# Designs tried in a protein design run: peptides against a protein of PDB entry 3V4O. Part 216

Target 1, 234 residues: chain A of PDB entry 3V4O
Amino acid sequence: DQPLAKDKVALLIGNMNYREHPKLKAPLVDVYELTNLLRQLDFKVVSLLDLTEYEMRNAVDEFLLLLDKGVYGLLYYAGHGYENFGNSFMVPVDAPNPYRSENCLCVQNILKLMQEKETGLNVFLLDMCRKRNDYDDTIPILDALKVTANIVFGYATCQGAEAFEIQHSGLANGIFMKFLKDRLLEDKKITVLLDEVAEDMGKCHLTKGKQALEIRSSLSEKRALTDPIQGTEY

## One batch from the design tools (peptide; made by RFdiffusion4, then SolubleMPNN)

Design b2_p29_5_s4 (from b2_p29_5, 9 letters changed)
Fold by OpenDDE base, seed 1:
Structure b2_p29_5_s4 (fold): chain B 234 residues (1-234), chain A 29 residues (1-29)
Amino acid sequence: as target 1 above (234 residues)
Amino acid sequence: SEVEERYKKLKEEVAKQPFVERPLGLQAR
């Protein structure tokens, strides 16, 4: 039986013009290209660039308002980030230097809130570094997650590692998006799709030994980004 | 530049989004 989505909603955030941190280049292109692809997949896409902490929190709140029972939710983030104690933190453009967790948005907290919406699928594509932030020793107290078996994380890099941008003439993607965009429209289970992306990335000599895609999933159903929306015909 | 055009297009797309009413905008460079 083909899984159906009640709706499909995506929030894409690309932060590049940081005030107190190195500026990035690829998020603009990455968000743009991903926006176009997800729209082809009939996602309702909210794309935002260079968000302050306040704006990011508001964006997430509004994104959550679009989620409901059976809805596919996708969060993509490209920008500075870090990972402490298994928790991923997205860094707003107005974050201080150094930043702490209180200045950033915790992805796992967002996941918790998404679960409360009883979404059909939760996909996180985190195109950010995953290094430990040594300037923050705060251990977040998170509520226990529900066992929904519908969670997929696509990390652009492995734990403790960095995510990179392609540096060449012309428009450049992040490494993750370079390979993701080639397969995103494929009608495959999302974890299978990401696994193929991982293999493609692994074949790239530029990233071999430097950046590897990590997939973390509890997805127990064959759900794909191409799944039709309930009540629609394709 | 192509990047600038994409940026403009993205801003326009965000502005046209009817399903989320927000005061959020893309930061100008």
Scores: peptide ipSAE 0.078, ipTM 0.471, DockQ to the pose 0.065; fails the geometry check
Fold by OpenDDE base, seed 3:
Structure b2_p29_5_s4 (fold): chain B 234 residues (1-234), chain A 29 residues (1-29)
Amino acid sequence: as target 1 above (234 residues)
Amino acid sequence: SEVEERYKKLKEEVAKQPFVERPLGLQAR
């Protein structure tokens, strides 16, 4: 039968105006476009720009409070980031140069907390670089994740690689969002949808050999962003 | 709320210019 979501909640973060790092441009447009699309899918969307470490942590905490059993949770991040030892780190705008893990938010920690809420689906769309941060050799010790088989990671780029946005005087999407937005409303299993996005991105001449979408999932049910919400509406 | 204010600002910023998709170069995130 058609899977149902108890509710659907999304947190979108776009960091652009970094204090000690190169400024970005596309996260503004990316967050805007994604917000509009997710709302069409009946997501409750919180969209925030240029968050400090403190603000990001608070935003995540508030997001987690909206999650409960059977709720679909989606986290989108556009900004600077890195990946050390399989852990993804989102970089706040006030992060020092160089930044370390203690200055950043670990996505896997967020996932752990989402699992504790017994969510129906956990989707992470990480539109950031995944290169190793050579200035941080700290190996994070994280608690083991539960086996929930409801997790989907959409990485804008491959492990150890960079994610890109278009350099333009005007407004343009990042590469990942450029292709994601064209398919996001399709009624398909989320992993299938992302696979199609990956194929579309692969046809982009600008990023040949530079950026490719990576899907990492353990999703044993046919869950889609279009799944209807069970219960009362707001 | 702060969230609403930031979102409003986002909408206003995006509305300032038309959306353009031109292959002019890449910037790493």
Scores: peptide ipSAE 0.254, ipTM 0.610, DockQ to the pose 0.452; fails the geometry check
Fold by OpenDDE base, seed 4:
Structure b2_p29_5_s4 (fold): chain B 234 residues (1-234), chain A 29 residues (1-29)
Amino acid sequence: as target 1 above (234 residues)
Amino acid sequence: SEVEERYKKLKEEVAKQPFVERPLGLQAR
């Protein structure tokens, strides 16, 4: 049977105008293009740019309020980030230099909260670096996750590696979005779709050996971003 | 709907618009 979503909601965050860190450019374009694509897929999309820590936390909280049983939730982040001990951290624009975990948002914590909502699908698209932050020695203690088998991580790069964007005088995408946008509307299981994106990215001579898509999933059903929405209560 | 109102609220509270320009090349995020 065709999987159904009770609803589909997405939060897209693009951070580029950092106060204490190198400024980025592509997140603006990446968020814009992804927004348009997800709306074509009948997602309710909130797109936000240049969020402080306080604003990011509030945005995530409000996003979580939109989630419920059977709802598809998608979180996209483009900006500075790092990964320590398997935990992904999104860096707000007002983060100090150097930043630490207490200054950032932990994606795995968000996942935990999403699981509590009994969502139908949890998709994380993290378009950020995954290098170790040597200035952060915090070891997060996380609660055990439920076995929901509805989780997909699309990392723009490999563990310990960097994610890149192309710098032009004009508009340009990050490397991940450059290839993701070409396939996002395809009616395929989300993990299969991302795998094809990975292959496309692998053909890019600019980032060969520098950036590769990593897919981490626990998805027991053939769920796609194109899955239709069943009758909604809101 | 309730969902629509929540989205509206979220957008109004935290929405921003930026722009930065750099020379040609790859920049790490």
Scores: peptide ipSAE 0.241, ipTM 0.621, DockQ to the pose 0.300; fails the geometry check
Fold by OpenDDE base, seed 2:
Structure b2_p29_5_s4 (fold): chain B 234 residues (1-234), chain A 29 residues (1-29)
Amino acid sequence: as target 1 above (234 residues)
Amino acid sequence: SEVEERYKKLKEEVAKQPFVERPLGLQAR
């Protein structure tokens, strides 16, 4: 009854040094810490920083090549982003100002492609803003998603809101990662884990009323990031 | 690999600065 992963693969993207947008700081630390944690969970982790549109698309393509039936796929993104009509867009560092959907990567499109790989679990951790981009009036027509019941979205913030990072002379985590890292190694269903993170984050007076974790999931099985890889003994 | 190189750079950059968790301000992503 213990869920098993055929393999576990994660793509972590941290975009900070934007050409036409405010630079960020925390994605560096966030990606670093998350990389280490996921490796402890036996994920094969690809971590990349400051990707152009071309590089991001290539990274996603390569990531998808690592996915297969029963594989756990995790995509983490820290950087600028927006959400239009329920679609999340990750902003490459070379995106113009203003950016549009054609300049960005749609997470839901990636999800669709992941579903085609018949993955065992699809986890998206989106540490980006979710405000509407008023400069993008295009309505993307996305392919209908399959009913795979293996999808988890962890949004660093709620719909229409901003995700924040701490400004300091040194390096600090984004708000989401600050709390996520404390629980990520727990052997719990991923949605339960994220719910606990949400509660922890909710106690932060700094972001109270400003940022709240949103969990969106269709996960019918008790799958955890700690699930063992098939054929391995733990 | 490119991934390894980027990871190495990441580690180096992180190591150059102290990690601080105290909130002094917020920047929107």
Scores: peptide ipSAE 0.228, ipTM 0.591, DockQ to the pose 0.455; fails the geometry check

Design b2_p29_6_s1 (from b2_p29_6, 14 letters changed)
Fold by OpenDDE base, seed 5:
Structure b2_p29_6_s1 (fold): chain B 234 residues (1-234), chain A 29 residues (1-29)
Amino acid sequence: as target 1 above (234 residues)
Amino acid sequence: PPPQTAVTGEIEASEKEKEEEEKKALKER
């Protein structure tokens, strides 16, 4: 039996216009293109740009309200970020310099809340740097995650490494989205799809030895972004 | 017609220049 989603919901966040940090450019294009692709996959997509801490927290809360048992949830983030002790932090546009964990959104906290919703699939696409923030020694005390076997992380880069974008005069994607967009509509298990994206990105001479896709998954079932929504007669 | 070798060399040079420009335009997120 083909796995059915009860619904498919995505939150896409692109932060570019930082107040106290370097401005980015590609998140605009990345969010736009990903929005169009996910809508073709029958996702309900909320796409937001340049969010403050308060706005990001509200967007996540609203996203979580759309999640329920068997719903596929996808979170995409493009912007500044860091990783401390295996915890990923998304940086709001109003974050101070230096930023700390209290100023940022912890992805693993969002995952915990998604697991409480009994979602069918949890996909995180994190198009941000994963360097340690030496100005933040806070170890988040996260409650143990449930064993749901329905989690996929696509990190645009390796642990301790940088994610890149091309900042020329024209519109360009980030490196991750450049390759992801070409495969996203394929009817494949999401981990297989991301593995193919990793291979494609690995051929990119611009970022060879600087950026590589990391897939972290606990996905015991064959689930794809193309999976039909339950109750839709095709 | 210009020799195919000259056209290929100009294309390769242009692609390499573009790659070098893109490489300089790389910014970390």
Scores: peptide ipSAE 0.385, ipTM 0.738, DockQ to the pose 0.028; fails the geometry check
Fold by OpenDDE base, seed 2:
Structure b2_p29_6_s1 (fold): chain B 234 residues (1-234), chain A 29 residues (1-29)
Amino acid sequence: as target 1 above (234 residues)
Amino acid sequence: PPPQTAVTGEIEASEKEKEEEEKKALKER
């Protein structure tokens, strides 16, 4: 039987106008295009740009309030980020330089809270760098994650590597979104879809040997972003 | 007609130039 979603909710965050860090450009386009695609997939989409720490925390809290048993939750982030000790940190636009974990949002903490909601699927699309922040020696004490077997991480890049965007005079996507957008509407298990995106991105001469998609999943069911919402006749 | 080889060479040169420009436009997130 095809898995059903109780509902589908996405939070998209694009941070570009950093106060103390290099400005980005592509997150605007990436969030916009992803918003349109996810709406075609019947997601309730909240899209936000240039969030402060306070605003990001509030947005995540509001997102979590929309999650419930069997709901599909998708979090997309485009912006500066880092990874320390297997924990991914999203950097708010008002983060100091250097930023620390206390100034950032830990994705794994969000995952924990999503698991408490008994969601049907948890998808994280992290379109940020995954370099270690040597200025942050904080080891987050993460409580043990529940075994929910409904988790997918799509990292735009490998551990310890950078995610890229094209900054020319025109509108351009980040490298990850450039390839993701072409496949996002496919009726495939989300891990299979992301694997195909990884292959497409792997053919890109611009980022060959610099950026590669990493898929980290614990997904025991054939869940797709195309899965119908329960009680809707499709 | 310009020889097909000249047109292909110009297209390949233009594609390489575009790729080099895009490569210079790459920025880290």
Scores: peptide ipSAE 0.398, ipTM 0.747, DockQ to the pose 0.028; fails the geometry check
Fold by OpenDDE base, seed 3:
Order: sequence, then C-alpha cells, then structure tokens
Structure b2_p29_6_s1 (fold): chain B 234 residues (1-234), chain A 29 residues (1-29)
Amino acid sequence: as target 1 above (234 residues)
Amino acid sequence: PPPQTAVTGEIEASEKEKEEEEKKALKER
C-alpha cells in the first residue's frame, strides 16, 4: 500500500542580509524555486526571508503548531550556519560577531519537538556551511531523541565543509538547490531521490572536492514527497 | 554556412568561458 500523509507542511527560511556577517544572494532564488516546487507537491508552504532570532523562533513555533500525527514536515534553511559536536545551528540575520549557540537555532532541538507531534515524516534540508565555530565551546546537552524511524537530513555539504552559492551579476541558485530542483518532483523514496541529487552534484566541476551532499536518515518506510494526502482523491 | 568544426569550437569556447566565470563567482554560505 502507498504511504499516505495526513497533511504536508513546509517551512522555508532564507537568510541573506546579515548585519554583522557577509551578505548572501542565492537564498532568495532558492526559497522562491523550492516554494513553487513544494506547492506542486501539495505542501502548505511558509516562506520567510531575513529573519531575526526572535522571528526565526516564532516561525519555528508556528510551524510546529501545524504538525500533528502523520503530517509530513519539511524544514529548509539557506544561510550562514555551523556544526559543533554533531549539532547544526542556523544563524539569524541579527546574530552578533562572533555568534554563539545562544544566538542561533539548534536543528536537533527542532527535531525533538517534531517527534513529540508524532509526524509521519521529518525532512531537514540544510543549505549552509558545516564548519566548526571555534568561538563557541558550548556543548549543548540535548535530550534523547525518540526512535521514530521517519527522519531524513539532506546536508548541502559534508561534515566540516562549506556550502557554496554562485554570486554573479545575475540570479543564480546555491549549488545544492541547482541539483535538488531538477529531481524534487520525482516519485521516489526521499532518500533515493537525495542519493540521485548527490550523484548529479558529484559531476559538477565547479565544486568537485569542495562540496558533497550528505544524507543522514533513519527511514524505515518508503516515504516520498509525492505521497498523497489522506482523504484527497488522486 | 561556417564549417561545423568552427561552430563546435565556438560553442566549446563559450561553455568553458561560462564555467570559468561561474568558478570565480563561487562564494561560501
């Protein structure tokens, strides 16, 4: 039997206009294109740009209110970020220089809260750098995650590496979105889809040896972004 | 019509130029 979603909800965040950090450009295009694709997949999409810490926390709280048993939740983030001790941190536009974990949103904390909602699928697409922040020595004590076997992380880059975008005079995607957008509508298990994106990105001469997609998953069911919503006649 | 070899060479040169321009435009997030 084909898996069904109770509903499909996505939060997309693109941070570009940092106050104390280098400005980005591609998150605008990436969020726009991903919004259009996810809407074709019958996702309810909330897309936000240039969020402060307060606004990011509120957006996540509102996103969590839309999650319930069997709902597919997708979080996409494009912006500055870092990874310390296996924890991923999204950097708000008003973050100080240097930023610390207290100024940022921890993705693993969001995952914990999503698990409490008994979601059908949890997808994180993290289009940010994964370098260690040497200015933050805080080891976050994270609560133990539940075994839900419905989790997929798509990291735009490997551990300790950078994610890239193309900053020319025209509009361009980030490297991850450049390849993701071509596969996103395919009716495949989400981990298989991301594996194909990884192969496509691996052929890119621009980022060869600099950026590689990493998939981290615990997904026991054949869940796809194309899965129909329960109670809808397809 | 220009010989097919000349057209192919111009296309290949244009593709290489675009790739080098994109490579210079790469920025970390």
Scores: peptide ipSAE 0.417, ipTM 0.762, DockQ to the pose 0.027; fails the geometry check
Fold by OpenDDE base, seed 1:
Structure b2_p29_6_s1 (fold): chain B 234 residues (1-234), chain A 29 residues (1-29)
Amino acid sequence: as target 1 above (234 residues)
Amino acid sequence: PPPQTAVTGEIEASEKEKEEEEKKALKER
């Protein structure tokens, strides 16, 4: 049976105008381009820029309200981030320097809440650094995730590494989005699509040996971003 | 017309220069 989504919902967050951290530029372009692509894929897209901790938490809460049984959920984040003990943390624009887990949003906590909604697919596209934050030694006690076999992480970089963007005088994407955008509309299983993006990124001389896409998946079914929404005759 | 090899060399040089400029413009997130 062709996998059908009950609905398709995406939250895109691009943080660039940090108060206490280096400013970024590409998240604006990345979010804009990804928004247009996901809308072509019939996603309901909420795109937000430069969110404070409070605003990010509210955006995630509102996103979770749109999720239900069989809904495809996609979270994209572009900004500063870190990874401690396998947990990914998105950094709000008002985060202190140094930031800690209490100031940030844990992606795995969001995943837990998405699983409680019995979503059809959970896709995380994390376009942030994955270096350890040595100023935060807190070990998050996460409840065990349910075995839903519908989770896909696309990390812009490998564990312990940086994600990059090009900050020239013109508009440019982050390195991950530069390659992702060219394939995102392809009717392929999401893990296959991301694998092709990884190969394309691997040919990039700019980031060779510095940034590599990592795919983490428990996806046991053939699911694609192109999957039709139930009740829509295509 | 300048030999095709000279044009290709200039294009390659321009692409390398652009790549070097882009490498300098790389910033970490």
Scores: peptide ipSAE 0.401, ipTM 0.750, DockQ to the pose 0.028

Design b2_p29_6_s2 (from b2_p29_6, 12 letters changed)
Fold by OpenDDE base, seed 2:
Structure b2_p29_6_s2 (fold): chain B 234 residues (1-234), chain A 29 residues (1-29)
Amino acid sequence: as target 1 above (234 residues)
Amino acid sequence: PPPQTAVTGEIEASKELLEEEQKKAEEER
């Protein structure tokens, strides 16, 4: 039997106009493109740009409230970020320089909260830098992530790569979005789809050795973004 | 300029507000 979604909700965050950090450009176009694609997949999409810490936390909290049993949730973030001690942090536009973990949103914490939801599918896509922040030596005390099904995590940058450096290639989209948009509407298991995107990125001379898509998933069912919403005929 | 489908500014931490914004975004298609 084909899996059904109870509902489909997406939160897209694109941070560009940082107050104390280099400005980005790609998130605008990438969020726009992804919004249009997800709407074609019958997602209810909220697309937010240039969020402060407070706004980001609120947006994530509200998004999490919409996640319930059988719901398909997708969270996308494009912006600055860092990774310390296995913890990834999304950087709000009002983050200080240097930013610290207390000023940022911990991805693993959000993932933990997502795992508490009996969702049909949880997709978390990050297009952010993964460089170490040498100014933050704090180790967040995070409980180990539980092994729960139906979580998909995509990290569109390799460690030490700056996603924005590739924006100078004259491409309208970020590299991740460029390849993702070509496949996002395919009726495939989301992990298979992302794996194909990763392969496409790996074949591109512009991305080879500069950017890679890391995929982590506990998805045990053949769930796709194209799965129909329960009670609706497509 | 930001796309019309993008929301800027502060969002309140409520399920209802998010649902309303989703509805607005759907209507703007």
Scores: peptide ipSAE 0.016, ipTM 0.447, DockQ to the pose 0.024; fails the geometry check
Fold by OpenDDE base, seed 4:
Parts: structure tokens; sequence; C-alpha cells
Structure b2_p29_6_s2 (fold): chain B 234 residues (1-234), chain A 29 residues (1-29)
């Protein structure tokens, strides 16, 4: 009855030191905290900071090579981004100003590639701005996605909203990570876990009416980040 | 403190480890 992962792999990207865009602070601490948590969950974690377009594409390609049938894949991104026509774009640190889709990585394209690997679970945690980029009118032509019912998106902001950062003890933390870290180790279906994070964000006076977690999912099985890896004895 | 790379080192090394683990898991079934 307990779902099993063939393996668990995570790619964490935090972009802060943009060349032509405002610098961010939170991704450094957030990526670090999430790395430690996912390692406790027996994820193989690759954590990278301040990636150029070339480096981001390579990192994603290498991440995809780690995915296979039944593997749990998690992609976390913290940095600048935007959403146009239902597609989310992660912005590399060397992106021009203004940036366009050709300069960025499309999350939905990555999802398509993950589906081809027949993964057991695909989780995207996106802590990025989701405002429309008015300087880009390109409509990506994506192939039809397979129906896999194993996809979870967590967006740190609602569509059209900006991400917020808080400063604690001289360090800036992302709002999303502040609440996510308190629940991430819980043995719950990932969508239930994220829903509880969303509730916590909604109850906090710092975030109420400012930032909300949006969850988009197609998950037909009770899969959790705590699911054991097949062949591992506990 | 800054985040660290993969527990297994480089991404390529992680791939090799994953393949070995998958093979082991298949043999144990």
Amino acid sequence: as target 1 above (234 residues)
Amino acid sequence: PPPQTAVTGEIEASKELLEEEQKKAEEER
C-alpha cells in the first residue's frame, strides 16, 4: 500500500546575482535550507546558485539524465521569473534587460521531458515572480503532454503577483520557504502538505493578503516526499 | 552558509550511482 520511489532526485536553483536585473537575497538561504531538508528525505540533491542560461540548461539536462521510471523528481527554483500564456519561465542571471522566452527556461517544457522519463512523481516548487512579461509576446509551441497524473506545482505567488522576502537576523528569507520548511518532512501526500503550507501562509499577518501559495496538481496516488526508496531497508 | 552540490558530488557521478542503485533494486525484486 505504501508507494515506493525507485529513487529520489532534486535539482535546486537559486539565482540572485543578476547582471542586468535587481539582485535578490533570499535564494541563498532558501536553497541551503531546502537542500538540508531534502537530504533528510533521502533525496539526491544538486544545489546550484547564480546560473547563466547555458549553465541552467546544462543543469536541467543533467537532472533529466538522473530521472527514470518510478523516480521522484523535484525541481526547485528561486529567482526572477515570469508567466506568459500559462507558461512559467525561469530567468538566468545573464538574461538581458528586457528578457524574452528565448533567454529563459520554460518550466512546462521541462515537465514534458520529465514525463518522457516515466517518473513516479514530478514536483515543481517555484519561488519566483509570476507577473506577465510585457516585453515578450512569444507563444511557445509545446507538444501535447502525456496524461501521467503525477504532477504537482507549488507557486510561491499567485499569477500576476510578486514574491516577498523577509529579513530575519540579518538574513533575507523567502516567505514560501519560511512556511515550507516547517512541514516538508511530514509524511503526507505532497498536495496535502502544500495545502497546509498555503493555510499557514494565509494565517500569518505578514503574508495575509500579500502572498499566497498556488497549487496546481494532477496526482492520482498518495505520494509523499517521505516515500521510501525501493530496496532500502529501514 | 551557502548551499552545497549533490551528496554524490557532481551530477555525472550521481547518474552512475543511480544506475547502480536501480540495478540493485531490480535484482532484489
Scores: peptide ipSAE 0.014, ipTM 0.407, DockQ to the pose 0.018
Fold by OpenDDE base, seed 1:
Structure b2_p29_6_s2 (fold): chain B 234 residues (1-234), chain A 29 residues (1-29)
Amino acid sequence: as target 1 above (234 residues)
Amino acid sequence: PPPQTAVTGEIEASKELLEEEQKKAEEER
């Protein structure tokens, strides 16, 4: 039987106009394109740009309020970030230089909160750098995650690597989004879809040896972003 | 359903910026 979603909700955050860090360009276009695609997949989409720490925390809180048992939750982030001790941190536009974990949002903490909502699927698409932040020695203490077998991480870059932009028609797009957008509407298990995106990135001369998609998943069911919403379709 | 927006960083405002950048890119060619 095809899995059904109780609802489908996405939060998209693109940070580009940093106060104390290099400005980015790709997040603007990438968030826009992804918003349009997810809307076609009947997601309720909240899309925001250039969020401060306070605004990001509020956005996540509001996103969590839309989650419930069986709901598909998708979090997309494009911006500066780092990874320490296996934890991914999203950097707000008002983050100091250097930034620390206390200034940033931990993705794994958000995942924990999503699990508490008993979501049907948790998808994280992280288009950010994954280098270690040497200025942050804080070890995050996170509560143990539940075994839900419904988690999918798509990291735009391999561990310790940087994300890149490709100029298209005078606009810079994230490499990850460039390939993701071509396949996102396909009716396939989300991990299979992402694997195909990874292959496309690997075949491209622009990305070969520079950027590779990393997929981490515990997904045990054939769940797709195209899965219909139970009862009512939007 | 249409995208949901908040007070800051609305996607609709971003569309305008995108159009401006696209126009700029076309003019530079």
Scores: peptide ipSAE 0.010, ipTM 0.375, DockQ to the pose 0.048
Fold by OpenDDE base, seed 5:
Structure b2_p29_6_s2 (fold): chain B 234 residues (1-234), chain A 29 residues (1-29)
Amino acid sequence: as target 1 above (234 residues)
Amino acid sequence: PPPQTAVTGEIEASKELLEEEQKKAEEER
């Protein structure tokens, strides 16, 4: 039996025009192309660029409210970020220099909230730097994550990725999006699809040893982005 | 790459979509 989605909702965030940090270019094109692809998959897509802390928190909160039983949710972020002690942080465009955890959105907190939703599928894709922030030593006390199914987490950047993206600004897309867009419309289990993207990145001479896709999944069912929405005639 | 103005328009349309979907979600609860 083919799985059915109750609905399909995506939030795409691309931060580029930072006030106190290096500006990026790739998120603009990446968000645009991903929007068009997800719409072809019948996702309702909210695409936002250059979000302040307030706007970013609000967007995530509103997105989480749309997640419910049987809903397919996809959250994509491209921008600056950091990772300290296993916690990942997304950096808003108005973040100070130096920024701290209180100025940023903790990915693990969002993942916790996503786990509380009995969604049909949750996909969280991060295209951000993973460097340590030496100005922030705060360890968020997070409750233990529940063992829940149907979560897929993709982390697409290495510690040196920021420098790589700047040097290769002649590329239309970021490296992750370049490979993702070629496979995103395939009718495959999402973890299989992402694994193939990871293989493509590993075979490319431009990305080999420079950028990799890390996949973490609790998906126990054959769920695909191509799964039809319940009540829609095909 | 797409023009900045086109992307801005897309952002505004997306915000409206979010508001509409939120309204539907509230009605279903």
Scores: peptide ipSAE 0.008, ipTM 0.401, DockQ to the pose 0.021

